# Designs tried in a protein design run: peptides against a protein of PDB entry 2Q3Z. Part 197

Target 1, 272 residues: chain A of PDB entry 2Q3Z
Amino acid sequence: YVLTQQGFIYQGSAKFIKNIPWNFGQFEDGILDICLILLDVNPKFLKNAGRDCSRRSSPVYVGRVVSGMVNCNDDQGVLLGRWDNNYGDGVSPMSWIGSVDILRRWKNHGCQRVKYGQCWVFAAVACTVLRCLGIPTRVVTNYNSAHDQNSNLLIEYFRNEFGEIQGDKSEMIWNFHCWVESWMTRPDLQPGYEGWQALDPTPQEKSEGTYCCGPVPVRAIKEGDLSTKYDAPFVFAEVNADVVDWIQQDDGSVHKSINRSLIVGLKISTKS
Target 2, 254 residues: chain A of PDB entry 2Q3Z as posed
Amino acid sequence: YVLTQQGFIYQGSAKFIKNIPWNFGQFQDGILDICLILLDVNPKFLKNAGRDCSRRSSPVYVGRVGSGMVNCNDDQGVLLGRWDNNYGDGVSPMSWIGSVDILRRWKNHGCQRVKYGQCWVFAAVACTVLRCLGIPTRVVTNYNSAHDSNLLIEYFRNSEMIWNFHCWVESWMTRPDLQPGYEGWQALDPTPQEKSEGTYCCGPVPVRAIKEGDLSTKYDAPFVFAEVNADVVDWIQKSINRSLIVGLKISTKS

## One batch from the design tools (peptide; made by RFdiffusion4, then SolubleMPNN)

Design b2_p29_2_s4 (from b2_p29_2, 17 letters changed)
Fold by OpenDDE base, seed 5:
Structure b2_p29_2_s4 (fold): chain B 272 residues (1-272), chain A 29 residues (1-29)
Amino acid sequence: as target 1 above (272 residues)
Amino acid sequence: NDLLEQPLGKRFFEEFVLENETKKIVVKS
């Protein structure tokens, strides 16, 4: 989880699991220096360098900073996300084979955002950075991963009597989604939440005003402790959200479909 | 290609429909 430089990232779907090889490259020349630059350009450092540096001994603090800095939302972060299949002015997310080239491009272009990333690219770069900083980290893949936007732990969609989907499709399920888990103690929480902590660098929702997510104890998610910082409800929803299929009638009445179901969440953690 | 087989992470709504004793995924997006 710290020493392995080459590994695999799981992709595809729950029914058709795939993987790609990935070079994390945390020990390649200059990569540690780039990770330190990433810390030195984060908004908290720019606001108060002394305070930021004093907190870098905390993997909780560093993990949250890295989660925010791997995406370029709100800061000088590494990657710009794009999902519309229009990548002509950059690199297709599917073309990347490792974190090293991405990090080098970012640094060599004056910390300009690299085009483009999707979830596994964000996760893989975060994994590299966290490993460089001495935090044991692994990439995880969740199939049928929910994106709850209204914080109700539900994925809701509406259909008319003809079966046509109506209204806003903002709440969605990913065929797969990747994030990272990092091993750390949680002295800021009650005893028993040490161990794997979920961190999500893909810009999905804001946490305390920044596109970041976690760290949240994997144990808290498993036990349904949604009061646990950081972002427990969101991460819980990714793996446990209920899906509601509403049928709307002409008279304005709505009822839940009883003939259809959806299974959210199938998490796979890598062994490397 | 089936959306579920694509390498891209795609947002979708799906339904599990029982057809001929098999569970099929119907993507609605």
Scores: peptide ipSAE 0.026, ipTM 0.585, DockQ to the pose 0.096
Fold by OpenDDE base, seed 4:
Structure b2_p29_2_s4 (fold): chain B 272 residues (1-272), chain A 29 residues (1-29)
Amino acid sequence: as target 1 above (272 residues)
Amino acid sequence: NDLLEQPLGKRFFEEFVLENETKKIVVKS
């Protein structure tokens, strides 16, 4: 989880699982220096360098910083996300084969955002950075992954009698979504939450004002402890959200269809 | 490209609709 530089990232769908090869390259020349630059340009360092540096001994703190800095939202982070299939002014997310070129481009262009990333690219770069910093990390793929936008642990759809989706279509389920899990102790939590911690660098929702997510104990998610820092409800929803399908008829009647974990969540962790 | 194979997510999974239990309620409109 630290020494492996070559790996695979799972993609596709629950019914049609596929993978791509990926070069993490955390030990290639100059990559450690780039990871240190990433830390030195983070908003917390710019606000208070002494405080930021004093906290870098904590993998919890560093993990959260990296989660935020892998995306360029709200900072000088590495990657700009794009999902509209218009990539002509950059590199298609599907074209990347490793993290090294991305990180080198970012640094060589004065820490300008690299165009473009999607979930597996964000996750892979985060994995590289965290491994480079000595934090055991793996990429995780979750099929039928929910994006809860209102923190109610539900994905809600509204349809008319013809089956047409009505209203805001912002809530969605990804055919797959990628994030990372890092191994760390959690002295900031009650005993028993050491181990794998979920971190999501894809800019989906803000956490404490920044597009970052985690770390949250995988155990807490499995046990449904949503009070656990950080972002337990959001990560829980990614893998366990209930889906509510509202069918409204012209007569004012509404059918409520509820499907739970049968739809959302099929998590695959990278094997060592 | 096939929606099942592309990296883009789905807004709604129609294939699961028929498998759901439904409860009819009257909503005041």
Scores: peptide ipSAE 0.025, ipTM 0.581, DockQ to the pose 0.155
Fold by OpenDDE base, seed 3:
Structure b2_p29_2_s4 (fold): chain B 272 residues (1-272), chain A 29 residues (1-29)
Amino acid sequence: as target 1 above (272 residues)
Amino acid sequence: NDLLEQPLGKRFFEEFVLENETKKIVVKS
């Protein structure tokens, strides 16, 4: 998890699983220095360098900083996300083959955001950075991954009898979503939550005012302990959200859709 | 070709038409 520089990232769908090769390159020349620059431009360092540096011995603290800094939301982070297939003013997310080029571009352009990333790109860069910092980390892919936007642990749809979505907003499910899991102790929690911790660098929801997510113990998610910091409800929803499909008929009756086959969550962890 | 075979991460939901008992996946983004 720390030593492997080349690996695979899983993509596609639950029906058709794909993978791409990825060069994490955590030991390539200059990459560690770039990771240190990433820490030195984070908002917490800029606010109080001494306090930030004193906390860098904590993988919990560093993991949370990295999850926020890999995306450029709220800060001088590495990647700008884009999903609309309009990448003419940058690099298509599908064109990246490794983290090294992304990190070098970011640094060489004065820590300006790199265009563009999607979930696997965010996750892969975070994985590289965390590995550089000595934190065992792997990329995780979750198929049929829920994005809970209202913090109710549900993905709800309201439709008429013709299947037309009602209202201005509908909650969404990703065909796949990628994040990272890092191995660390959790002295800030009750005993037993050491081990793999989920971190999500894709800017989906704000945590304490910043687009970051985790670390949260994978065990806590598995056991349904949603009180566990950080962001347990959100990460739980990614893999376990209940999908409620409401259908309203012309007579005004409302019922749950029958024969729904979409199931949230199919997590695949890499072996290196 | 199946929409689920796309290489990009896309948001989607499942639709069900009661009159035709038809189920489909709709990509929203």
Scores: peptide ipSAE 0.025, ipTM 0.555, DockQ to the pose 0.115
Fold by OpenDDE base, seed 1:
Formats: structure tokens, C-alpha cells, sequence
Structure b2_p29_2_s4 (fold): chain B 272 residues (1-272), chain A 29 residues (1-29)
């Protein structure tokens, strides 16, 4: 999880799982230096360099910084996300074969955002960076991954009495979503939450005002401890959100449909 | 072809429902 430079990232769908080869390349020339630059351009460093540097001994702190800096939202981060299939002014997310080219492009262009990324690209770059910084990290893929947009731990589907979809109220699900898990101690939490921590660098929702996510103990998610920092409810929802199919009546009443059910969350982790 | 086979990761719920009507389960881990 720290030594492997080449691996696979799982993609596709729950019913049609596939993978792509990926070069993480954390030990390639210059990559560590780029990772250090990433830290040195983060908003916390720019605000107070001394404070930021004093906290870099914490994998918790660094993990959170990296999750925010891999995306270019809010900062001089690495990747710009795009999901509309219009990539003509950049590189298609599907074209990347490794983190090294992305990081080198970012650095060589003065830390200008690289176009474009999607979840697996964000996750893979984060994985590379965290590994470079000595944090054991793996990419995780979750199929039918919920994106809870209103913090209710639900993915809600709305229909009228005729069964017509009410798109204006529909939430989103990823056919697959990727993030990373990093191994670290959690001295900031109660005992027992050491181990794998989920971090999500894809800019989905803001955490404390920044597009970042985690670290949150995988154990906390498994046990349903939603009070655990950081972002336990959101990560929990990604893998465990309940799906509700609502039918709205003409009188404004709503009731749950019993005709449809959905599956959220089929998580797999890389083994190397 | 299954729309979910596309590399594009983001789907609106409405699109998801069209292809994934099944028994509700939640998977942890």
C-alpha cells in the first residue's frame, strides 16, 4: 500500500465490473517534490505557514489537506472535475493512465489546474500523493455510490401519482465512485479508531467550507458512528444511504412506494 | 448496452432507477 507503484482501479458498474491499469508512480523522479509543492500551496500554508508546517507531522491533518488539494476547488489544487463529456479543451478523464503525468503537468504549468478529472482520477492522484508522504493508501471503488446532497442519509426519488419522475427533486448516484483509504492512528479520537481512514478528494460536498472529505475511520462507518470526524455522515451515506421512492399525490401528500427498491453501496478495495 | 457501463461516473437518480430496480440492500464496508 505504500510500495506498489502500479495497480488497477475498478470501474464500470455493479453488474459489469471492470478495471484499468494505473501507474501511481510515487517513487518516480520528482514526484515527491511535487507533493511537497502541493503542501506548500495549500490554503492553510498560505494563511499561516508556521502553523501548517507544525501540523504536517499528523497524517490526519495531511490527509485532509491532500483531499482538498487534489481537486482545484477553493485552491490551487491539481485537478478540475468535469462530467459532461465535453473535454475538448483538455484531456478526457478516461485518457489518463497514471498519476505521474497529471502531477508533472500540474507542477510544470505553475500549479495550474489540470483538465480534467473524475472520481478515479482524483482518488488515484490522492493515493500517489499520500503514498509519497509515507501514508499507506489504497484506492477504493464503491458501486451505486450515493451522493447525499442534503445531509439526510437518504437518496430520494420522487414521482407524481402517474409515476412520472420529478427530476427537480432527484438526487444523484454514481454508477461507481472512487476515493482512498489511508492507514493512520487517530489520536484525536477515542481509542479503537486507528486503521483505515476514508478520504475523498472528489469535490462533492464542502466540509468546513472546503471541498474535502475525511479522514473518517472506516470502523466508524461500519459501526454507524456518525459523530466521528471528519464527515462521517457523508461517507456513511455514500455506502449506506437508504433509497426512498416517493409518490406525491395531487393533495400534496407523499408516501413511499413499495414497488421499487434499490441497492446503494458495493465497496471494493484494491489489494495491492 | 447498459448505461451504467459507461466510464462516466455520475448519474441522476432517475437514470439509475431505470436500470436498477431490485431488492433494497445496504452494504457496509
Amino acid sequence: as target 1 above (272 residues)
Amino acid sequence: NDLLEQPLGKRFFEEFVLENETKKIVVKS
Scores: peptide ipSAE 0.025, ipTM 0.596, DockQ to the pose 0.128

Design b2_p29_3_s1 (from b2_p29_3, 17 letters changed)
Fold by OpenDDE base, seed 3:
Structure b2_p29_3_s1 (fold): chain B 272 residues (1-272), chain A 29 residues (1-29)
Amino acid sequence: as target 1 above (272 residues)
Amino acid sequence: MDDIVIEGPAELPEKLVLENETRKIVLTR
């Protein structure tokens, strides 16, 4: 994982799986230095440099910092996300072929946010940074990935008596979503949660006031232990949310219906 | 076929999205 500079990122849909080649480039010249700059401009370092530096030996701490710093939300992070197909003032997320150019652009422009990223771009850059810092990391793709906004493990749609969706959709299911898994011990948790930890650098929900996610043990997600730090309910929902339709009847009653057409979660892990 | 909404103004049929583009989309049905 740490040694592989070239790989593939899975995309598309559950019915039609695609992949793109990606150059992670963690060993290219200057990339490690850029990763160190990323740490040195994080909000925790700016607040208390000594405390931040003392915690950099913890992959849990570093992973969480990187998750927050790969996106530019709340800080001087690397990438600005955009999903509206209006990329004329930057680079289309679909145009990137590697992490190196993104990181170099960020550094060369005084740590100004790079336009633009989407989930696989965020994940790939995070993967590069974490590998540079000596943390074994892989990109993960989840098909039919749910975005739960209220931590109830449900994707809820409100419908009228005719089945038409009412109001703005607050929650959604992506055709695919990408994040990273990093290998680390979890001395901050009970024994048995060492191994792969999920981290999500795509700015979806705030965790402790910052757009970051994880690390959370993959084992905890598989076993349904939602009490584990960090952000277990959110990550669990991505891979195992129920889709519920709330249907209003003509008499004012509300009927709960389970939508079985959308099966949430099909995770693919890369070998490198 | 399930309606796929792309974050933004345009709804595209699932078939067209899958065949023509590889981008993140919101599944509504």
Scores: peptide ipSAE 0.031, ipTM 0.560, DockQ to the pose 0.043
Fold by OpenDDE base, seed 4:
Structure b2_p29_3_s1 (fold): chain B 272 residues (1-272), chain A 29 residues (1-29)
Amino acid sequence: as target 1 above (272 residues)
Amino acid sequence: MDDIVIEGPAELPEKLVLENETRKIVLTR
């Protein structure tokens, strides 16, 4: 989890699993220096360098910082996300084959955001940075991954009387989504939550005012303990959200139905 | 090649709605 520099990232769909090779390159020349720069330009460091540095011994703290800094939302982070297939002014997310080039571009351009990333790119870069900092980390792929926007653990679709989805799909289920899991102790939590912690660097929702997510114990998610910091409800929803259809009838009534045909969550983790 | 560990969804917390319960909500226009 720390020593492996090359691996695979799983993509596609639950029915058609695909993978791409990825060079994490956490030990390549200059990468550690770039990771340190990443820490030194984070908002917490800029606000209070001494306090930030004093907390860097905590993988919980560092993990959360990295989650926020891999995306360029709210800070001088590494990657700008884009999903509309308009990549002409940058690099297509699908073109990346490793984290090293991304990190070098970021640093070489004065910590200017790199265009562009999507979930697996965010996750892969986060994985590189965390591994570089000595935190055992793996990329995780979740198929049928829910994006709950209102923290109600539901994906809600509004449908007309014919069952057709109405309006913009604000809440959605991704065919796949990637994040990272890092191994760490959780002295900030009750005993038993050590182990794999989920972190999501893709800018989906704000956590405490910043586009970051986690760390949250994988165990907490498995056991449905939504009280555990950080962002347990959001991560839980990614893998466990129920799908609800709101069906509008001709008479103006709305029928609420739980959609059992859409099963959220099929997580694949690397074991190597 | 990395070994794959597949994990399914966790059990959901207690639901406010019974299984297979459907509700009709009348919205006033």
Scores: peptide ipSAE 0.013, ipTM 0.435, DockQ to the pose 0.053
Fold by OpenDDE base, seed 5:
Structure b2_p29_3_s1 (fold): chain B 272 residues (1-272), chain A 29 residues (1-29)
Amino acid sequence: as target 1 above (272 residues)
Amino acid sequence: MDDIVIEGPAELPEKLVLENETRKIVLTR
């Protein structure tokens, strides 16, 4: 998880699983220096360098910083996300084959955001950075991944009497989503939450005012401990949200139906 | 939630691979 430089990232859908090869390249020339630059341009360092540096011995702290800095939202982060299939002014997310080129481009252009990334690109770059910093990390793919936007642990669809979806779909289920898991102790939590921690660098929701997510113990998610920092409800929803259909009837009544046809969450953790 | 640990392609279930599913997309019903 630290030494492996080449691996695979799983994509596609639950029914049609695919993978791509990826060069993480955490030991390639200059990559460590770039990772250190990433830390030195983070908002917490810019606000108080001494405090930031004093906390860099904590993988919990560093993991959270990296989660925020891999995306360019709110800071001088690495990647700009785009999902609309219009990539003419940059590089298509589907074109990347490794993290090294992305990180080098970012550094070489004065820490300007690289165009473009999607979830697996964000996850892969985060994996590279965390491994480079000595934190055991793996990329995780979750099929039928829910994006809960209102923090109610539900994916809600509004339908008319004919079953047609009404209004804008704010909440969504992705065919797949990628994030990372990092191995660390959690001295800031009760005993037993050491081990794999989920971190999500894709800018989906803000956490404490910044587009970052985690670390949250995988154990906490499995056990449903939503009080565990950081961002347990969001990560829990990604893998366990219930899908609810609100069906409006002709008489104005609303029927709540739990949709069991689409099961949220099929997680694949990688060893390479 | 199902949690599967996979080392590589050889451990994947035999599934159809579709190139057009590389990008992240919203699932529709």
Scores: peptide ipSAE 0.053, ipTM 0.556, DockQ to the pose 0.028
Fold by OpenDDE base, seed 2:
Structure b2_p29_3_s1 (fold): chain B 272 residues (1-272), chain A 29 residues (1-29)
Amino acid sequence: as target 1 above (272 residues)
Amino acid sequence: MDDIVIEGPAELPEKLVLENETRKIVLTR
């Protein structure tokens, strides 16, 4: 996981899985230095350098910092996300073939946000940075990935009496979503939660006021322990959310129905 | 090619029409 510089990122859909080659390049010249710059421009360092530096021995702390700094939301982070297919003033997310160019562009332009990223780009850059810092990390793809925006573990749709969706969908299911899993001990948790930890650098929801996510034990997600920090409910929902249809009848009554036709979550992790 | 580990439900929804399967998009029906 740390030594592999080349890999694949899975994309597409659950029944039509695709992949792209990706150069993580964690050992390429200057990349480690860029990763250190990333740490040195993070909000926690700027607030209290001594405290930040003292905590960099913790993969938990570093992982959380990296998840926040890979996106440019709230800080001098690396990538700006965009999903509207208007990429003329930057680089299309689909054009990237590796993390190295992204990180070099970021550094060479004075830590200015790189345009543009989507989930796999965020995940891949995070993977590179974490590997550079000695944290075993892999990219994960989840198909039919839910984005729970209100922390209720549900994807909710409103329908009329004919079953037609009303209004804009406030919550969403992605064809796929990518994040990373990093191997670390969790001395901050009860025993047994060491191992793979999910981290999501794509800016989806704020955690403690910052667009970051995790680390959360993969085991906790599998076991449904949503009390574990960080962001267990959000990550759980990505892979396990129930889809609920609220059906309004002509008499004004509203009925709750669990939509069994939409199954959230099919996770693919890579071993290299 | 990397080995893969698949975790998820046994049953998957039918394919939806997607504008682009490479980029991230919202699933709609």
Scores: peptide ipSAE 0.024, ipTM 0.552, DockQ to the pose 0.035

Design b2_p29_3_s2 (from b2_p29_3, 14 letters changed)
Fold by OpenDDE base, seed 5:
Structure b2_p29_3_s2 (fold): chain B 272 residues (1-272), chain A 29 residues (1-29)
Amino acid sequence: as target 1 above (272 residues)
Amino acid sequence: SDDIVIEGPAELPEELILSNEERTIVLRR
């Protein structure tokens, strides 16, 4: 999880699982220097360099910083996300085959955001950076991954009497979503939460005002401890949200259907 | 399509399209 530079990332859907080869390249020439630049341009460093540097020995702190800096939202981060199939002014997310080219482009263009990324690209770059910094990290793929936007742990669909979906779907279930898990102790938490920690660098929701997510103990998610920092409810929803169908009748009555048969979340951890 | 590599909406099973009466709560307004 630290030494391997080549690996695979899982994609596709729950029914059609695919993978692509990926060059993480954490030990390639100049990559460590780029990772250090990433830390040196983060908002916390710019605000107070001494305080930021004093905390870089903490994988918890560094993990959260990296989660925020891999995306370009709110800072001089690495990647701009795009999902509308309009990539003509950049590189298609599907064209990337490794993290090294992305990081080099970012650095060589004065830390300007690289166009474009989607979840696996964000996750892969985060994995490279974290590994480069000595944090054991793996990419995780979750099929049927829920995106809860209003923090109610529900994915809600609205339908008319004819079963037609109404309005713009703000909340959705992704065919797949990728993030990373990093191994670390959690001295900031009660005992027992050491081990794999989920971090999500894809800019989905703000955490404490910044597009970042985690670290949160995988154990806390499995046990349903939603009080655990950071962002336990959001990560929990990704892997275990309830789906609610709202059907509005002509008379104004609303029928609520909770479909427990839909399994949200099929998580696959990468070995390499 | 389940064969799409890019991120997108998951295909909803028919069970999510059709209301299951056994699991329906009626809210009166």
Scores: peptide ipSAE 0.149, ipTM 0.589, DockQ to the pose 0.105
Fold by OpenDDE base, seed 2:
Parts: structure tokens; C-alpha cells; sequence
Structure b2_p29_3_s2 (fold): chain B 272 residues (1-272), chain A 29 residues (1-29)
């Protein structure tokens, strides 16, 4: 995982799986230096450099910092997300073919946010950075990925009598969503949670005041241990959220349809 | 043109509507 510089990222939908080639380029010239700059401009370093540096030996700490710094929310992070197809003042997320150009642009422009990214771009850049820092990391794609905004492990939809979704979808199921999994020990947790840890650099929800997510043991998610640090409920919801459909009838009655069908979550990990 | 599917809302299966556990809540005005 650490040695592979080129790979594929899965996209599309559960019914129509696609992939794109991606150059992670973790060993390209200057990339490690950029990753170190990323650490040196993180809010924790700016607050207390000595403390931050002392904790960089922890993959758990570094992973969490990287997940926050890959997005530009709340800091001098790398990428600005955009999903509205208005990319004229930047680069379309679909135009990127690798992490190297993104990281170089970020550095060369004084650590200004690069426009624009979506989930796979965030994940891919995070993967590059983590690999540069010696953390085995892979990109993961989850189809029908839930974005739980209120931490209730439910995705709620309101429909009219015709089955049309009404109102602003506050909660969303993504056709696909990408994040990363990193291999690390978890000395901060009970034994058995070492191994793959999920990290999500896409700015979806704040964790401890910062748009970051994880690391959380993949095992904890599989076993339903939602108490496990970090952000287990959010990651669990991405792969296991229940969908509730509210159907409003003309008479004002609301019907709750709970679909227990595993609509949410088809995880594909890159074996690359 | 390899139409790269942008990240967006999933097409919810029509079958979501037909789940057998319908609880009707009547909102009384």
C-alpha cells in the first residue's frame, strides 16, 4: 500500500461502478516536504508546536491531523470542496489525475486552498499524505453512502403522495463516497482494534470543532461499537444508516416507511 | 466522453416506498 504510487479510485454508483486512474505520487520529488509543511501549518502546531511535534510519532494523531488538513475548512488546508458544477474559478474536481499537482499547487500558492475537490480527491490526497508519512493507507469507496447530519443513524426523506422528495434534503445518501483506511495500532483503545482505521477528509461534519473524521477501527464499525474513538457513529452511519421515508398524504397524515433493506453501504476497497 | 459521475445524491430505489412496516402518524391539528 505504501509503495504503490499509481492506482485506481472507484466511482459511479452501485449499479454502474466506474474507476479512474490516479497518481498518488507519494515518492515524487518534493511531496514529502509538502506533507511536512502541511503538518507545520496545522492549527495544533500553531497553538503549541512542541506538543504537536511530540505527538507526530502517533499514527492516530497524525491521521486525525491529516484528515482535517486535506480540506481547507477551519484551517490552511489543501482543498476546497464544491458540488454544484460551478468550477469556472478553479479546476473541476473531475479534471484531477493525481495528488501531486494538487499538493504542489497548494504549496506554490502559499498554502492557499486549491479549488476544487470532491470526495475522491480529498481521499486521494489524504492517501498520498499518509503514505508519505509512512502510514499504510488505501482509498475506499462506499456506494450509497449516508451522510448523517444529526447523529441519529437515520437518513430521513420526506415524500409527497406521488413519491416525490420534498424539501431541502438536509441528509443525503451519496451515490458514492470515498475515504481512506490506514493501518495502525490503537494503543488508546482496548486490545483488538489495531488494523485498518477509517479516516474521512471530506468536510461533512465537524469532529471536536474541526472538519475531520477518524481514525476509527474498521472492526468497531463492523461490530457496531459506536463508543470507539473517533467518530464511530458518523462512520457507522455512512455504511449502515437506516433510511426512513416519510410520506405525507393530502389529509396531513404522515406514513413512516422504514426500509431495513441494506440500501446503504457497498464498500469497495482498493487492493492496490 | 467518459462521463465521470460526479458525487451526488443516490437514486433511491423505488422499493424504499414499499417497505411493509408502515407506521401511520396522524398529525392532529
Amino acid sequence: as target 1 above (272 residues)
Amino acid sequence: SDDIVIEGPAELPEELILSNEERTIVLRR
Scores: peptide ipSAE 0.184, ipTM 0.611, DockQ to the pose 0.085
Fold by OpenDDE base, seed 3:
Structure b2_p29_3_s2 (fold): chain B 272 residues (1-272), chain A 29 residues (1-29)
Amino acid sequence: as target 1 above (272 residues)
Amino acid sequence: SDDIVIEGPAELPEELILSNEERTIVLRR
């Protein structure tokens, strides 16, 4: 995981799985230096350099910092996300073939955010950075990935009496979503949660005031232990949310129905 | 078409499948 510079990222849909080649390039010249710059411009370092540096030996701490710094939300992070197919003032997310060009552009432009990224770009850059810092990391793809915004583990749709969706969808299910898993011990948790930890650098929800996610033990997600830090309910919902339809009736009643036609979550872990 | 599927909303089935555990809530206007 740490030594592999070339790999594949899974994309597409549950019905049609695709992949793209990706150059992580963690050993290319100057990339480690850029990763160190990323740490040196993070909000925690700017607030208290000594405290930040003293915590860089913790992969839990570093993982959380990297999750936040790969996106440019709230800080001088690397990538700006965009999903509206309007990429004329930057680079289309689909055009990237590796992390190296992105990181070099970020550094060369004075740590200005790079336009643009989507989930796999965020995940891939995070994977590169974490590998550079000596943390075994892999990219993960989850098909039919739920984005829970209110921490109730449900994706809720409101429908009229005819079954038509009403209003803007506040919550959604992604056709696919990518994040990373990193191998680390969890001395901050009870024994048994060492191993793969989920981290999500795509800005979706704020965690403790910052657009970051994790680390959370994969084991905790599998076992349904939502009390474990960080962000267990959110990550759990991504892979195991229930879909609920609220149907309004003419008499003012609302009918609750569980949608069984859409199964949330099909996670694929990469070997590299 | 080898078109790259961009990240976006999943396709939802048009047909609402009602579960056996149906619950009706009366919304007070």
Scores: peptide ipSAE 0.118, ipTM 0.578, DockQ to the pose 0.088
Fold by OpenDDE base, seed 1:
Structure b2_p29_3_s2 (fold): chain B 272 residues (1-272), chain A 29 residues (1-29)
Amino acid sequence: as target 1 above (272 residues)
Amino acid sequence: SDDIVIEGPAELPEELILSNEERTIVLRR
């Protein structure tokens, strides 16, 4: 995983799985230097350089920093996300073919946010950075990926008797969502949680005040251990949330419709 | 098409099961 520079990222939908080629390019000239700059401009370094540097030997710490710094939310991070198909003032997320150009643009423009990214772009850049830093990392695609915003492990829709959505949609399911998994030990946890750790650099929810996610042991998610650092409930919901439609009747009664046909959490781990 | 590539809302199936019972979250993957 560390050695592979070219690969594929899975996209599309559960019904139509496709992929794109991606150049991770972790060994290309100047990329490692850019990754080090990324660390040196992170909020924790700016707050206390000595403390930050002392913790860079921990993949857990570095992974969490990278998760936060790949997005430009809250910091001088790399990418600005956009999902509304209005990309005229930047580069369409669909136009990127590798991490190298993104990272170079970020650095060359004084660490200004690069416009624009979506989940696979965030994940791919994170993958490049983590690989540069010696952390085995792969991109993961999850189809029908839930975004739980209220930490109840449910995706809830409110509808009237005619099936019309009432109010603002607060939660959603992505057709697909990408994040990364990194291989590391977890000395901060009980034994058995070493191995693949999920990290999500797409700015979805704040974790401890920062748009970052993870690392959380993949094993913990598989076993339903939601107490595990970091952000286990959120990551668990991405792959396991139930969809509930609340139907309000004319009499004011509310009925729950359980979506049993939608399979949340079809996860594919890449080979490279 | 670009619409297929863009990350966005999943298509929800029309078939739903009406229930008044509480359901435990089931671990799937």
Scores: peptide ipSAE 0.179, ipTM 0.607, DockQ to the pose 0.120

